# Ledger of designs, part 73: peptides against a protein of PDB entry 5EFW

Target 1, 141 residues: chain A of PDB entry 5EFW
Amino acid sequence: TTLERIEKNFVITDPRLPDNPIIFASDSFLQLTEYSREEILGRNARFLQGPETDRATVRKIRDAIDNQTEVTVQLINYTKSGKKFWNLFHLQPMRDQKGDVQYFIGVQLDGTEHVRDAAEREGVMLIKKTAENIDEAAKEL

## One batch from the design tools (peptide; made by RFdiffusion4, then SolubleMPNN)

Design b1_p19_7_s3 (from b1_p19_7, 8 letters changed)
Fold by OpenDDE base, seed 2:
Structure b1_p19_7_s3 (fold): chain B 141 residues (1-141), chain A 19 residues (1-19)
Amino acid sequence: as target 1 above (141 residues)
Amino acid sequence: MEEEIKEKALEIDKKFLES
């Protein structure tokens, strides 16, 4: 399928459901995080956070959701087995033709390394482009 | 409620995968 063909780490969440649960996860995301679909679908993505996840960064994500805006951050996430990885994360709302938010798209950069400077800028461009691709693909469903 | 949300999510996920 169109979404399935996007070989990137991403999820789609539904803010119209309680606690903005994940309603779609790419295979790459599942592989990265070491979770199955059944383990994460219907859950808020906060399960990826752990002791070293920066709370201020998490608050930026929460604010973006509450304000229905996009945000790009880099934060520590944890796999199911407890492995830490740096997640260059982009979140943006998916809006309908009326401008109302239907979903949120969350994209995670490939890899586990913290990126800075030019590499970070490149990664940001990539995950933002990916989010746009997902948005376009999802709108055709 | 949690199970209901999970069921809903699973249905939506399936639709996305099959579309």
Scores: peptide ipSAE 0.493, ipTM 0.907, DockQ to the pose 0.861
Fold by OpenDDE base, seed 3:
Structure b1_p19_7_s3 (fold): chain B 141 residues (1-141), chain A 19 residues (1-19)
Amino acid sequence: as target 1 above (141 residues)
Amino acid sequence: MEEEIKEKALEIDKKFLES
């Protein structure tokens, strides 16, 4: 599928269902986080958070969902085995023809360090472009 | 209801992979 051809780390969630569960995960995302589809589909993505995840950053994500807006942040996430990684994360709503939110698109760029300056700007451009590609691909389904 | 949501999500995911 067109969506499957996007070889990036991403999920699609459904805010119209209880607790905004994951309804799609890319193969790359599953490989990154070390989870199977059966383990994460139907769940809220908060299982990636852990002891060193900044709570203020998590609140920014929650606010964006509640306000139906986009947000870009960096936060500590954890794999199934407990490995920490820095996640440059972009979230944006997918809207229908009426302008109503149908889904959220979440894109993850993983790294061993918090990216700054030019590297951060490049990463942000990449994950935002990826989100737009996912939006276009999903609308054709 | 948690299991029902999971089942629904699995079905949607499968449709996306097969389309």
Scores: peptide ipSAE 0.472, ipTM 0.902, DockQ to the pose 0.854
Fold by OpenDDE base, seed 4:
Structure b1_p19_7_s3 (fold): chain B 141 residues (1-141), chain A 19 residues (1-19)
Amino acid sequence: as target 1 above (141 residues)
Amino acid sequence: MEEEIKEKALEIDKKFLES
């Protein structure tokens, strides 16, 4: 399928449902986070957060959702087994023709280490481009 | 309610995977 062909770490959430649950997760995302589809679908993505996750960064994500805007951040996330990884994360709304938000697209960089400088800029460009690809693919469904 | 949302999400996910 079109979405399945996008071999990147990403989820799609539905802000129109209570607590903005995940309604789609890529295979790569499941592999990265060590969760099954059944474990994460229908849940808010906050289960990836843990003790060392920066709360101010989390608030930026929350604010972006509340304001229906995009955001790009880097934060500590945890796999199911408790393994820490740095998540360069991009979130953006998917809007319909009327401009109303239908979904959110969340993309995670493939790398698990903190990235800086040129590597970070390159990663940001990549995940933003990926989000646009997902947006186009999902809108065709 | 949570289980209902989960079931709905699973159905949506399945549709995405099949499309």
Scores: peptide ipSAE 0.474, ipTM 0.900, DockQ to the pose 0.864
Fold by OpenDDE base, seed 5:
Structure b1_p19_7_s3 (fold): chain B 141 residues (1-141), chain A 19 residues (1-19)
Amino acid sequence: as target 1 above (141 residues)
Amino acid sequence: MEEEIKEKALEIDKKFLES
């Protein structure tokens, strides 16, 4: 399928449902986070957060959702087994033809270390490009 | 409510996977 062809870590959420639940997760995302589809579908993605996740960064994500804007941040996330990883995360709304928000697209670039400078810029470009590809693919469905 | 949303999400996910 069109979305299956995108072999990246990403989810699609539905802000029109209570608590903006995940309605789609890529195979790569499931592999990264060590969860099954049944474990995470219908849930808010906050289960990836843990003790060392910066709450101010989380608030930036929440604000972006509430304001229906995009955001790019880097934060600590946790797998099901409790493994920490740095997540260079990009979130953006998917809008319909009228400009109304239909879904949110979340793209994750995982890493063992916090990235800076050129590596961060490269990662940001990658996940933003990926989000655009997902947006384009999802609109065809 | 959560279970209902979960079931709906599963259906949507399946739709995306099969489309």
Scores: peptide ipSAE 0.452, ipTM 0.898, DockQ to the pose 0.866

Design b1_p19_7_s4 (from b1_p19_7, 10 letters changed)
Fold by OpenDDE base, seed 1:
Structure b1_p19_7_s4 (fold): chain B 141 residues (1-141), chain A 19 residues (1-19)
Amino acid sequence: as target 1 above (141 residues)
Amino acid sequence: SAAEIKKKAFEIDELMRKS
């Protein structure tokens, strides 16, 4: 679909379903993580976590979902083959016209290293803008 | 599949939202 071919790493999840599963994933996300669409749809995104993933950071993500707020963090994720990457991750709710949360948009910026300072700020701006673009694109379907 | 249903549900919900 048009949405799937947006050349950014992102997923859409449904918090109204048990365990907030992924209901949509971009082609780029599949390429990054080395999973097929069939392998990930209907699952919680926690399969990307591994031994070196900071649990405190994961809790921040969980809290944001529970509180229906946005969050931006960096965490170690793993591909299907077990390769580690630093994920600059932004999550934000997608709301309907009444203001109720329908979905979450998750955007991933992958890197070989943890980014700091100017590089981090630029990355954050990019993934936040990407999330907004996805939100608008979804509204125009 | 269940996954496809969820995907389609998203598209429908978005249509309803902008209507």
Scores: peptide ipSAE 0.059, ipTM 0.666, DockQ to the pose 0.160; fails the geometry check
Fold by OpenDDE base, seed 3:
Structure b1_p19_7_s4 (fold): chain B 141 residues (1-141), chain A 19 residues (1-19)
Amino acid sequence: as target 1 above (141 residues)
Amino acid sequence: SAAEIKKKAFEIDELMRKS
């Protein structure tokens, strides 16, 4: 579909279903993580975590979901083959006209190193803008 | 388009609820 072909790494999850499963994944996300669409849909995104993933950072993500707020963090994730990558990750709720959360949008920027300063600011701006674009596209339906 | 995204999300949501 047109949405799947957006050249950014992103997923959409449904917090109204048990364990907030992924209900949509972009082609780029599948390529990055080395999973097929069939392997990902219906699963919680925690399968990307591994031994060196910081648990405190994961707790920040969980808190944001529970509180229905946005969050931006950097954490180590793993591909299907076990390759590590740094994930600059942004998560935000998608709300309806009443203000109720319908979905969550997750955007990933991958890298080989933890980014700081100007590089981090640029990455944050990019993934936040991407999330807003996805949100607007979904709301116009 | 935004409309296609919403349509796809709804279709997936429906499939998940039926499973």
Scores: peptide ipSAE 0.060, ipTM 0.661, DockQ to the pose 0.087; fails the geometry check
Fold by OpenDDE base, seed 4:
Structure b1_p19_7_s4 (fold): chain B 141 residues (1-141), chain A 19 residues (1-19)
Amino acid sequence: as target 1 above (141 residues)
Amino acid sequence: SAAEIKKKAFEIDELMRKS
């Protein structure tokens, strides 16, 4: 679909379903992670985690979901083939007009290294803006 | 608009997921 072709790495999840599964994934996300859409839809995104993924960072993500708030973190993720990448990750809720959470938007910016300083700030701005664009596209009034 | 098209695509995808 048109939404799938947005040239950014992102997923949409449904926290109202058991285990907050991915219900939508962009083409770029599939390319990044080396999974097919069929392999991803209906699953929790934790399959991207591996041995070197920091558990404390993962807990921050979990807490954000539980608290229905946004979070931005950087963590090690793994492709299907086991390749590691640094994921600058932003998650935010998509709310309806009443303010109730309908979905979560997750945006990923991949890199070979942990980014700091200006590079990190720029990446954060990018993924946050991307999330807002997706939110607007998905819930236009 | 582009936004409307994207929203419609999302709605369709959601319906297909539920079906």
Scores: peptide ipSAE 0.068, ipTM 0.646, DockQ to the pose 0.060
Fold by OpenDDE base, seed 2:
Structure b1_p19_7_s4 (fold): chain B 141 residues (1-141), chain A 19 residues (1-19)
Amino acid sequence: as target 1 above (141 residues)
Amino acid sequence: SAAEIKKKAFEIDELMRKS
């Protein structure tokens, strides 16, 4: 679909469903994580976590979901084959006209190393803008 | 599309309900 073909790594999850499963994944996300769409849909995104994933960072994500707020973090994620990557991750709620959370948008910027300073700021701006674009696209289509 | 997303969400919900 048009949304799936957006050339960014992102997923959409549904917090109204049990365990906040992924209900949509971009082609790029599938390529990044090395999963098929069938393997991803219906699952909580925690399968990306592994031994070196910082649990405190994961808790920040969980808190944002529970509090229905946005968050931007950087954490180690793993592909299906077990390859580690640094994920500059932005999550924000997608709200309906009443302001109620309908979905969450998760955007991933992958890298081989932890980014800092100007590179991080630039990446954050990029993934936040991407999330806004996805939000608009989902509403327009 | 948003409609497609909602459809998928609904399908997942049904699966979860049946599981």
Scores: peptide ipSAE 0.053, ipTM 0.659, DockQ to the pose 0.088

Design b1_p19_8_s1 (from b1_p19_8, 11 letters changed)
Fold by OpenDDE base, seed 5:
Structure b1_p19_8_s1 (fold): chain B 141 residues (1-141), chain A 19 residues (1-19)
Amino acid sequence: as target 1 above (141 residues)
Amino acid sequence: SSAEKKQQEVLERIKELSK
């Protein structure tokens, strides 16, 4: 479909399955991470983490999932080839009409540096807006 | 591919959220 071709890095996960696996990935996400779709689907996104990934930040992500809330963080991620990148990451629940959480949307803004101040605010606005757009697009396709 | 088919199935399920 057209959803995976949106030029944004994002995944959709299923928290109702064991270990909240990725069930959908955009083409851009695959390009960023250097994985194939076959290598991604069915896996928890933690495969992007590595030695320099801050564990406290990872815990914030876990807590957001457990509490069914959104979260925005920056963390070091690694491509398949081992290349490090800063990931400005936003996660939010995808809810049905009753308000129940069915999935999570994860959006990644990659960069060579940890963004701060105005650049961070702009990035946060972008990935949050992206997540909302994906939520709408996915439900309307 | 198999992966694309799986994603398509996911999209069909997601569409049901709006109904």
Scores: peptide ipSAE 0.524, ipTM 0.920, DockQ to the pose 0.025; fails the geometry check
Fold by OpenDDE base, seed 2:
Structure b1_p19_8_s1 (fold): chain B 141 residues (1-141), chain A 19 residues (1-19)
Amino acid sequence: as target 1 above (141 residues)
Amino acid sequence: SSAEKKQQEVLERIKELSK
């Protein structure tokens, strides 16, 4: 499908299910995080968090979900093997025709390095655009 | 795999958002 052909790091979650589990993960995301699809589907994405993950940043993500809004943050995540990486992360709701939130799209920047200034702005634009592409692809628009 | 099938089912559900 068009969605499956998007070569970016992303997941789709279902806030209507308990604990907002991941229901779709891109191949790139699996590669980035070192998890299999079986290990990820049905789980909340918090397994990517670890000791150095900023709790305040995590709360921003949670607040966005609760408020059904988008958010863009940069936080430390961990691969399955325990490798730390900086995740420039964008989250936005996927809405139906009525405007009701049905899913969330989470996009992670391809790189694992912390980005600043212009690079961060460019990355933000990229992951936001990616999220829109995912939304369109998923809905076959 | 079962995961692949589940993911495919998700795609079908998501497609309904455009209808």
Scores: peptide ipSAE 0.434, ipTM 0.893, DockQ to the pose 0.026
Fold by OpenDDE base, seed 3:
Structure b1_p19_8_s1 (fold): chain B 141 residues (1-141), chain A 19 residues (1-19)
Amino acid sequence: as target 1 above (141 residues)
Amino acid sequence: SSAEKKQQEVLERIKELSK
């Protein structure tokens, strides 16, 4: 099994390139967002945002990237056809053995509504664990 | 495709992080 065939929605981005573009996307992510791999690679993930995406939440994501930290948020995203969905989104840095940030891993859990309480905690635990698994798999394959 | 090739090249670079 190759990394892109892991049955989770995720991307890898490169903060060392201008505008932190997506450099890797899973097959599940392509299916969720309705884009082809050709349409996604080399682009900043902001193409998923739209009119109802909360700007303050987007700023939290940008701050995490600038500070090289992880962040977990829920925000409205849009598919290529314009379909809205709630995205429980987790972003964390991928580091080398020296501890320097080389890439970011972004994991998406889609839903029809904003999740709260126990459901949110469970979702957060899941996407964080997924991100760690992807980090290990990417480095060891 | 060209995109798939680029993605595989990225994966090879990521593997080097474990060395």
Scores: peptide ipSAE 0.510, ipTM 0.918, DockQ to the pose 0.025
Fold by OpenDDE base, seed 1:
Structure b1_p19_8_s1 (fold): chain B 141 residues (1-141), chain A 19 residues (1-19)
Amino acid sequence: as target 1 above (141 residues)
Amino acid sequence: SSAEKKQQEVLERIKELSK
């Protein structure tokens, strides 16, 4: 499918199911996080969080989901083996033609350091564009 | 794998629901 050909780190979640579980994960996401698809599907993405993950940032993500809005943040995430990485993360709702939220799209840009200024702006543009591409692909006939 | 097949089913459903 068109969605499968997108070679970026992303997941799709289902807020209509308990605890907003991941229902799709890209190959790149699996490679980044070191999890298999079997280990990911059906779970909430919070398994990526760890000791140094900022709780206030996590709350911003939760609030965006509850309010059905988009959010862009940077937070510490952990791979299966426990390696830390900075996640420039963008989340936005996927709506049907009636305007109802069907899913959320989460896009991750990984790095060894917290990005600032021009690098951050460039990264944000990239992950937002990626999310829009995913949204468009999901709506293709 | 079974998980991949399940994901394919989800993708098709996503396309249907997103229309």
Scores: peptide ipSAE 0.161, ipTM 0.727, DockQ to the pose 0.026; fails the geometry check

Design b1_p19_8_s2 (from b1_p19_8, 7 letters changed)
Fold by OpenDDE base, seed 2:
Formats: sequence, structure tokens, C-alpha cells
Structure b1_p19_8_s2 (fold): chain B 141 residues (1-141), chain A 19 residues (1-19)
Amino acid sequence: as target 1 above (141 residues)
Amino acid sequence: SAAEERQQAILERIAELSK
């Protein structure tokens, strides 16, 4: 339910502000990425990218933001200490009652390897469900 | 502003759920 704890890695970004900065980061996200909340808030999430991050995948994310659509991808991200992890990432817009995009919800599922097949399907279901839970929580206000 | 207040309320709700 919407009252259940959201114990997943996620951020909320504000596309109405310059460069779509992170305006909320979950505790789990901070733990995963090894950043403090103060280091994260107000920044574009691109700081997670690094040398081995696939630029084509990044472009898919950028396109989704620009087109105000959802996207699910896997990409290499980096912690503050430089540790690589595979990020099964889902992004979707949070819309207001008028249907206008208010925020973006980004959910991350971390792993040591690129996941495929059943593992990928389960991961995708999980991060999409998480995003929906966040969206529903916001709409209950 | 009203927008800021709404954002604050949303983020507070999400924050509580995420802890």
C-alpha cells in the first residue's frame, strides 16, 4: 500500500528548475552512492556517470526527460569512491491532477552485473512498482 | 508560495515513507 515503507534507492528531480536537479534522495540511495544528502540535493544526477557509462543509454534517459516519458535502462554508475555498479534504472514523470509533469521519479536497482531474462524482468517490476508507490504517495496529499 | 508548500508536503510524505 501507499503506507508501506519505501526502502528502495530513488530520487525525485524537478524538471521545472534549471538542469533538472535532484530535490529528494532516499536514504538507501545515499548509502548506495556514498554521498551525503547535502552533496546530492540541487545537483543533476549525471554525477553518477563515469568512463564506462554507455552514452547511448544516457541519451535514452535524456530523451525520456525531454519527451516527458518513462524509460527503463541498465547502465554503469559510479559511487563517490569510484566503485562501479550496474544500475537497473527506471524513470517516470510524476504528473499533477491536470496531467502536467511536476517531477521525475528515478528508481535504481544496483547490482554487480548486467541482469537478463527473469532477473531483469523481476527487477524491472520491482523498480516500476516502487515508482508507482512514490507517485501514489504524492497524490494522496 | 503555494507551489513551494505543495512541494514541501509531497517531499515530507515521501521522506516519511522512505525512512
Scores: peptide ipSAE 0.451, ipTM 0.890, DockQ to the pose 0.027
Fold by OpenDDE base, seed 1:
Structure b1_p19_8_s2 (fold): chain B 141 residues (1-141), chain A 19 residues (1-19)
Amino acid sequence: as target 1 above (141 residues)
Amino acid sequence: SAAEERQQAILERIAELSK
């Protein structure tokens, strides 16, 4: 069933296209990152990375995409104006009726601080449930 | 194409969810 409360910051990417570009961005995501939809669509999400973004964490994301698995990490991202924020990020594949990966769902929970313990667990639960809601909504009857 | 129509339908459903 659809959850009453979901995280509104998310994107959909297409790994079947070169460089896994964003094909959908929520309004909230655009507000968070300070980009227009025209600036986002068709691009790889790496434009959110900057000097303090941990490269090992980025590699985890890349590995998940390559292996067609899900991943949950926290990393520093940057808005268009250069403002830093902590991104509690969840990525998972969306599969078609045949079981093949069709898209990736990326959900972002932003904050001013790196979160740990209960706050992190709650945030992870929220973004994962959001991703599942998106996946379910996209499924064909 | 059928593939394009399917993608559009998926994105429309997702867009509704994002509101």
Scores: peptide ipSAE 0.445, ipTM 0.887, DockQ to the pose 0.028
Fold by OpenDDE base, seed 3:
Structure b1_p19_8_s2 (fold): chain B 141 residues (1-141), chain A 19 residues (1-19)
Amino acid sequence: as target 1 above (141 residues)
Amino acid sequence: SAAEERQQAILERIAELSK
């Protein structure tokens, strides 16, 4: 089922470092975005944005980071070669044992079109479940 | 440091999920 699947496109960022850089990128994420791991680590994920990326949507992401909350949006992103794709994106904080935000989990579901209705609901369920699985795995240590 | 070791352990666990 959809809930049994883990979306493999994801990154971990560190908001306690300047500009909230990516500190982990999945292999699938690298394949999707056409970047090497060396090109990704230590950078803010904004390099995925481009001319047609909706600025209001980007502001929602920024607000979620600043307020240490989760957010789910769809936005246009770009690969290294300049290929556009729709990113159904979910972001949520990963908290430490004290309850303080330690990292952010970002999960990407790519597509050729903006998804709506049942397809959107299914995608949202998938990326949220993936983020929760990542968070739980980290807590088991 | 202890913090660095913890971070490394977390990332290694997450890396396993990504495979």
Scores: peptide ipSAE 0.463, ipTM 0.894, DockQ to the pose 0.026
Fold by OpenDDE base, seed 4:
Structure b1_p19_8_s2 (fold): chain B 141 residues (1-141), chain A 19 residues (1-19)
Amino acid sequence: as target 1 above (141 residues)
Amino acid sequence: SAAEERQQAILERIAELSK
């Protein structure tokens, strides 16, 4: 069985623009991160990183973008007010009809603690399903 | 442009998922 629920925290980025800026942010993402839409659009998502964000994990995200592949990681992120949260994060490319990468889909599942074992597996399944739903929705156009 | 219009359409569809 697969999860039918969709996670509402997500962004769309445009890797064909300089520095892969966010071009769409869900309302829930704005609420989570405490930023306005105007503060987010056009920026690289690295503003969520801070002192305790693991740099090796960030490198995994960067490598996935460079290699045009998907990645799932868990890392510390910060809200605008400086509140730390654990971000179970999934990123995957959205390809156009020609097969070229058009956008990246980033899905965030937030938590106060690092998740492990069954909870992590469930979260990963949820955010991956969400990303697939977003990709399919885009393909309908 | 056509590219901008397509992007807008995609984002509008995706926006429905965020509700």
Scores: peptide ipSAE 0.448, ipTM 0.890, DockQ to the pose 0.027

Design b1_p19_8_s3 (from b1_p19_8, 10 letters changed)
Fold by OpenDDE base, seed 1:
Structure b1_p19_8_s3 (fold): chain B 141 residues (1-141), chain A 19 residues (1-19)
Amino acid sequence: as target 1 above (141 residues)
Amino acid sequence: SSAEEKQKEVLERIRELQK
């Protein structure tokens, strides 16, 4: 499908299910995080968090979900093997024809360091564009 | 795998909801 052909790090979650679990993960996301699809489907994405993940940043993500809004943040995430990476993360709701939230789209841009200034702006534009492409691809299924 | 099939089912569900 068009959605499956998007070669970016992303997940789709279902906020209508308990704890907003991941219901779809791209192949790139699996490669990035070192988890299998079987290990992550049905789970909340918080398994990527660890000791150095900023709790205030995590709260921003939680608030966005609760308020059904989009958010863009950078946070420390961990692969299955325990490798740290900076995740430039964008989350936005996926709405139906009535305007009701059906799912959330999460896009991840991995990096070895926290991005700033022009690099950050470029990354934000990229992941936001990716999220829009995912949303459009979902509508064209 | 079962996970692959489950994900395919999600795609079908999304398709139906977008109609």
Scores: peptide ipSAE 0.372, ipTM 0.872, DockQ to the pose 0.024
Fold by OpenDDE base, seed 5:
Order: C-alpha cells, then structure tokens, then sequence
Structure b1_p19_8_s3 (fold): chain B 141 residues (1-141), chain A 19 residues (1-19)
C-alpha cells in the first residue's frame, strides 16, 4: 500500500482503545527504536521514554491527545538497547470525512543532538510534511 | 508473523472506515 511504502519513522495509534496503543508501525520506526513489531503493537508509545525524558514535554503530548490537537516537541527517547536520542516528534489527529478523530499519526525525527534554530525549523517542516503524506496515504487505502 | 498480520488487518480497517 501507499502507506506501507512511506520510508519514514512513524506510528499510527488508536485513541478509541484503552491507553491509545500503537496499531501500526513503519519499518523505519522499528529500526530506529530497535524493537520488533510484535513488541510494539498494542502498546502505548511511552516505552520510548526514560530517566532523562522531560516529563513536562510528555505532558504536552498527553494534552494534545486529550484535546485532539496536534503538537510538535523535542524530547529524549531511548532505544531498546538503552541508547538515548533526541526525538523531534510531531503528533496530529487523523480525521474521517466528518472531521472526527479516528487515529493519531506520530512522526519521529531522530538525532544525536538537540537541534536548534534553522536545523530545528527544517526538521519541523519535514516531519509535518511527512505526517500529511501519511494522512493522505491512509485516505488512499 | 502474527504482528504483521495484525498490522495488515489495521490497514483494512482504516480502508473500511474511510469509505
């Protein structure tokens, strides 16, 4: 499918299920996080968080889910092996034809360093565009 | 794998809901 062909780090979650679990993960996401698909599907994405993950930033993500809005943040995430990386993360709702939230799209841009200024702006544009592409691909299924 | 199958089922569900 067009969705499966998108070579970016992303997941789709289902807010209609308890704890908004991941229901779809891209191959790139699996490679980034070092988890298998079986280890990820059905789980909330918080398993990427760890000791140095800013809790205030996490709360912004939670609030976006609860309020059914989009959010873009940068936070420390951890791979399965415990490797830390800075994740420029974008989350946005996937809406149906009536405008109701159906799923959420989460896009991750990984980096060894916290990005600032022009690099951050470029990354934000990239992950937002990616999210839109995913949304469109989903509509074409 | 079972996970791969589940993910494919999700795609079908998304397709159905967006009709």
Amino acid sequence: as target 1 above (141 residues)
Amino acid sequence: SSAEEKQKEVLERIRELQK
Scores: peptide ipSAE 0.385, ipTM 0.879, DockQ to the pose 0.024
Fold by OpenDDE base, seed 2:
Structure b1_p19_8_s3 (fold): chain B 141 residues (1-141), chain A 19 residues (1-19)
Amino acid sequence: as target 1 above (141 residues)
Amino acid sequence: SSAEEKQKEVLERIRELQK
């Protein structure tokens, strides 16, 4: 499908299920995080967090989910092997034609480096655009 | 794999909800 062919790091989660589990993961996301699809599906994405993950940033993500809004943050995540990386992360709701939230789209910027200033702005634009592409691709399924 | 099938089922669910 068009959705499956999007070569970006992203997941789709289901907030209508307990603990908002990942229900879809792109191949790139699996490569980035070093997890298999079987290890990821059905789990909350918090397994990517670790000791140096800023709790305040995590709270921003949680607030966005609870309020059904979008958010863009940069936080430390960990691969399965324990490798730290900076994740420029964008989350937004996937809404139906009635405007009700069906899912959330989470997009992770390519790479592991912390980005600032112009590079960060560019990355934000990219991951937001990616999220919109995913949303549109989902509508075309 | 079972995960692949599960993900495929999700796609079907998304299709249904998009109608």
Scores: peptide ipSAE 0.388, ipTM 0.879, DockQ to the pose 0.025
Fold by OpenDDE base, seed 4:
Structure b1_p19_8_s3 (fold): chain B 141 residues (1-141), chain A 19 residues (1-19)
Amino acid sequence: as target 1 above (141 residues)
Amino acid sequence: SSAEEKQKEVLERIRELQK
């Protein structure tokens, strides 16, 4: 499918299920996080968090989900092997024609380092554009 | 795999929701 052809780090979650589990993960996301698809489908994405993950940033993500809004943050995440990486993360709701939230799209920047200034702005634009592409691809299924 | 099949089912569900 067109959605499966998007070679970016992203997941789709279902907020209508308990704990907003991941229901779709791109191959790139699996490679980034070092998890298999079997290991992550049906789980909340919080398994990427660890000791150095900023709790305030995590709360921003939670609030965005609760309020059904988009958010862009940068936070420490961990791979399955425990490797830390900076995740420039964008989350936005996928809405139906009535405006009701069906899913959430989560996009992670390809880089693993903390980005600043122009690099951060560029990364934000990229992941937001990617999220829009995913939204369009999903609607065209 | 079962996970791959499950993900494909999700895609099908998304498609149905768009109809």
Scores: peptide ipSAE 0.388, ipTM 0.877, DockQ to the pose 0.024

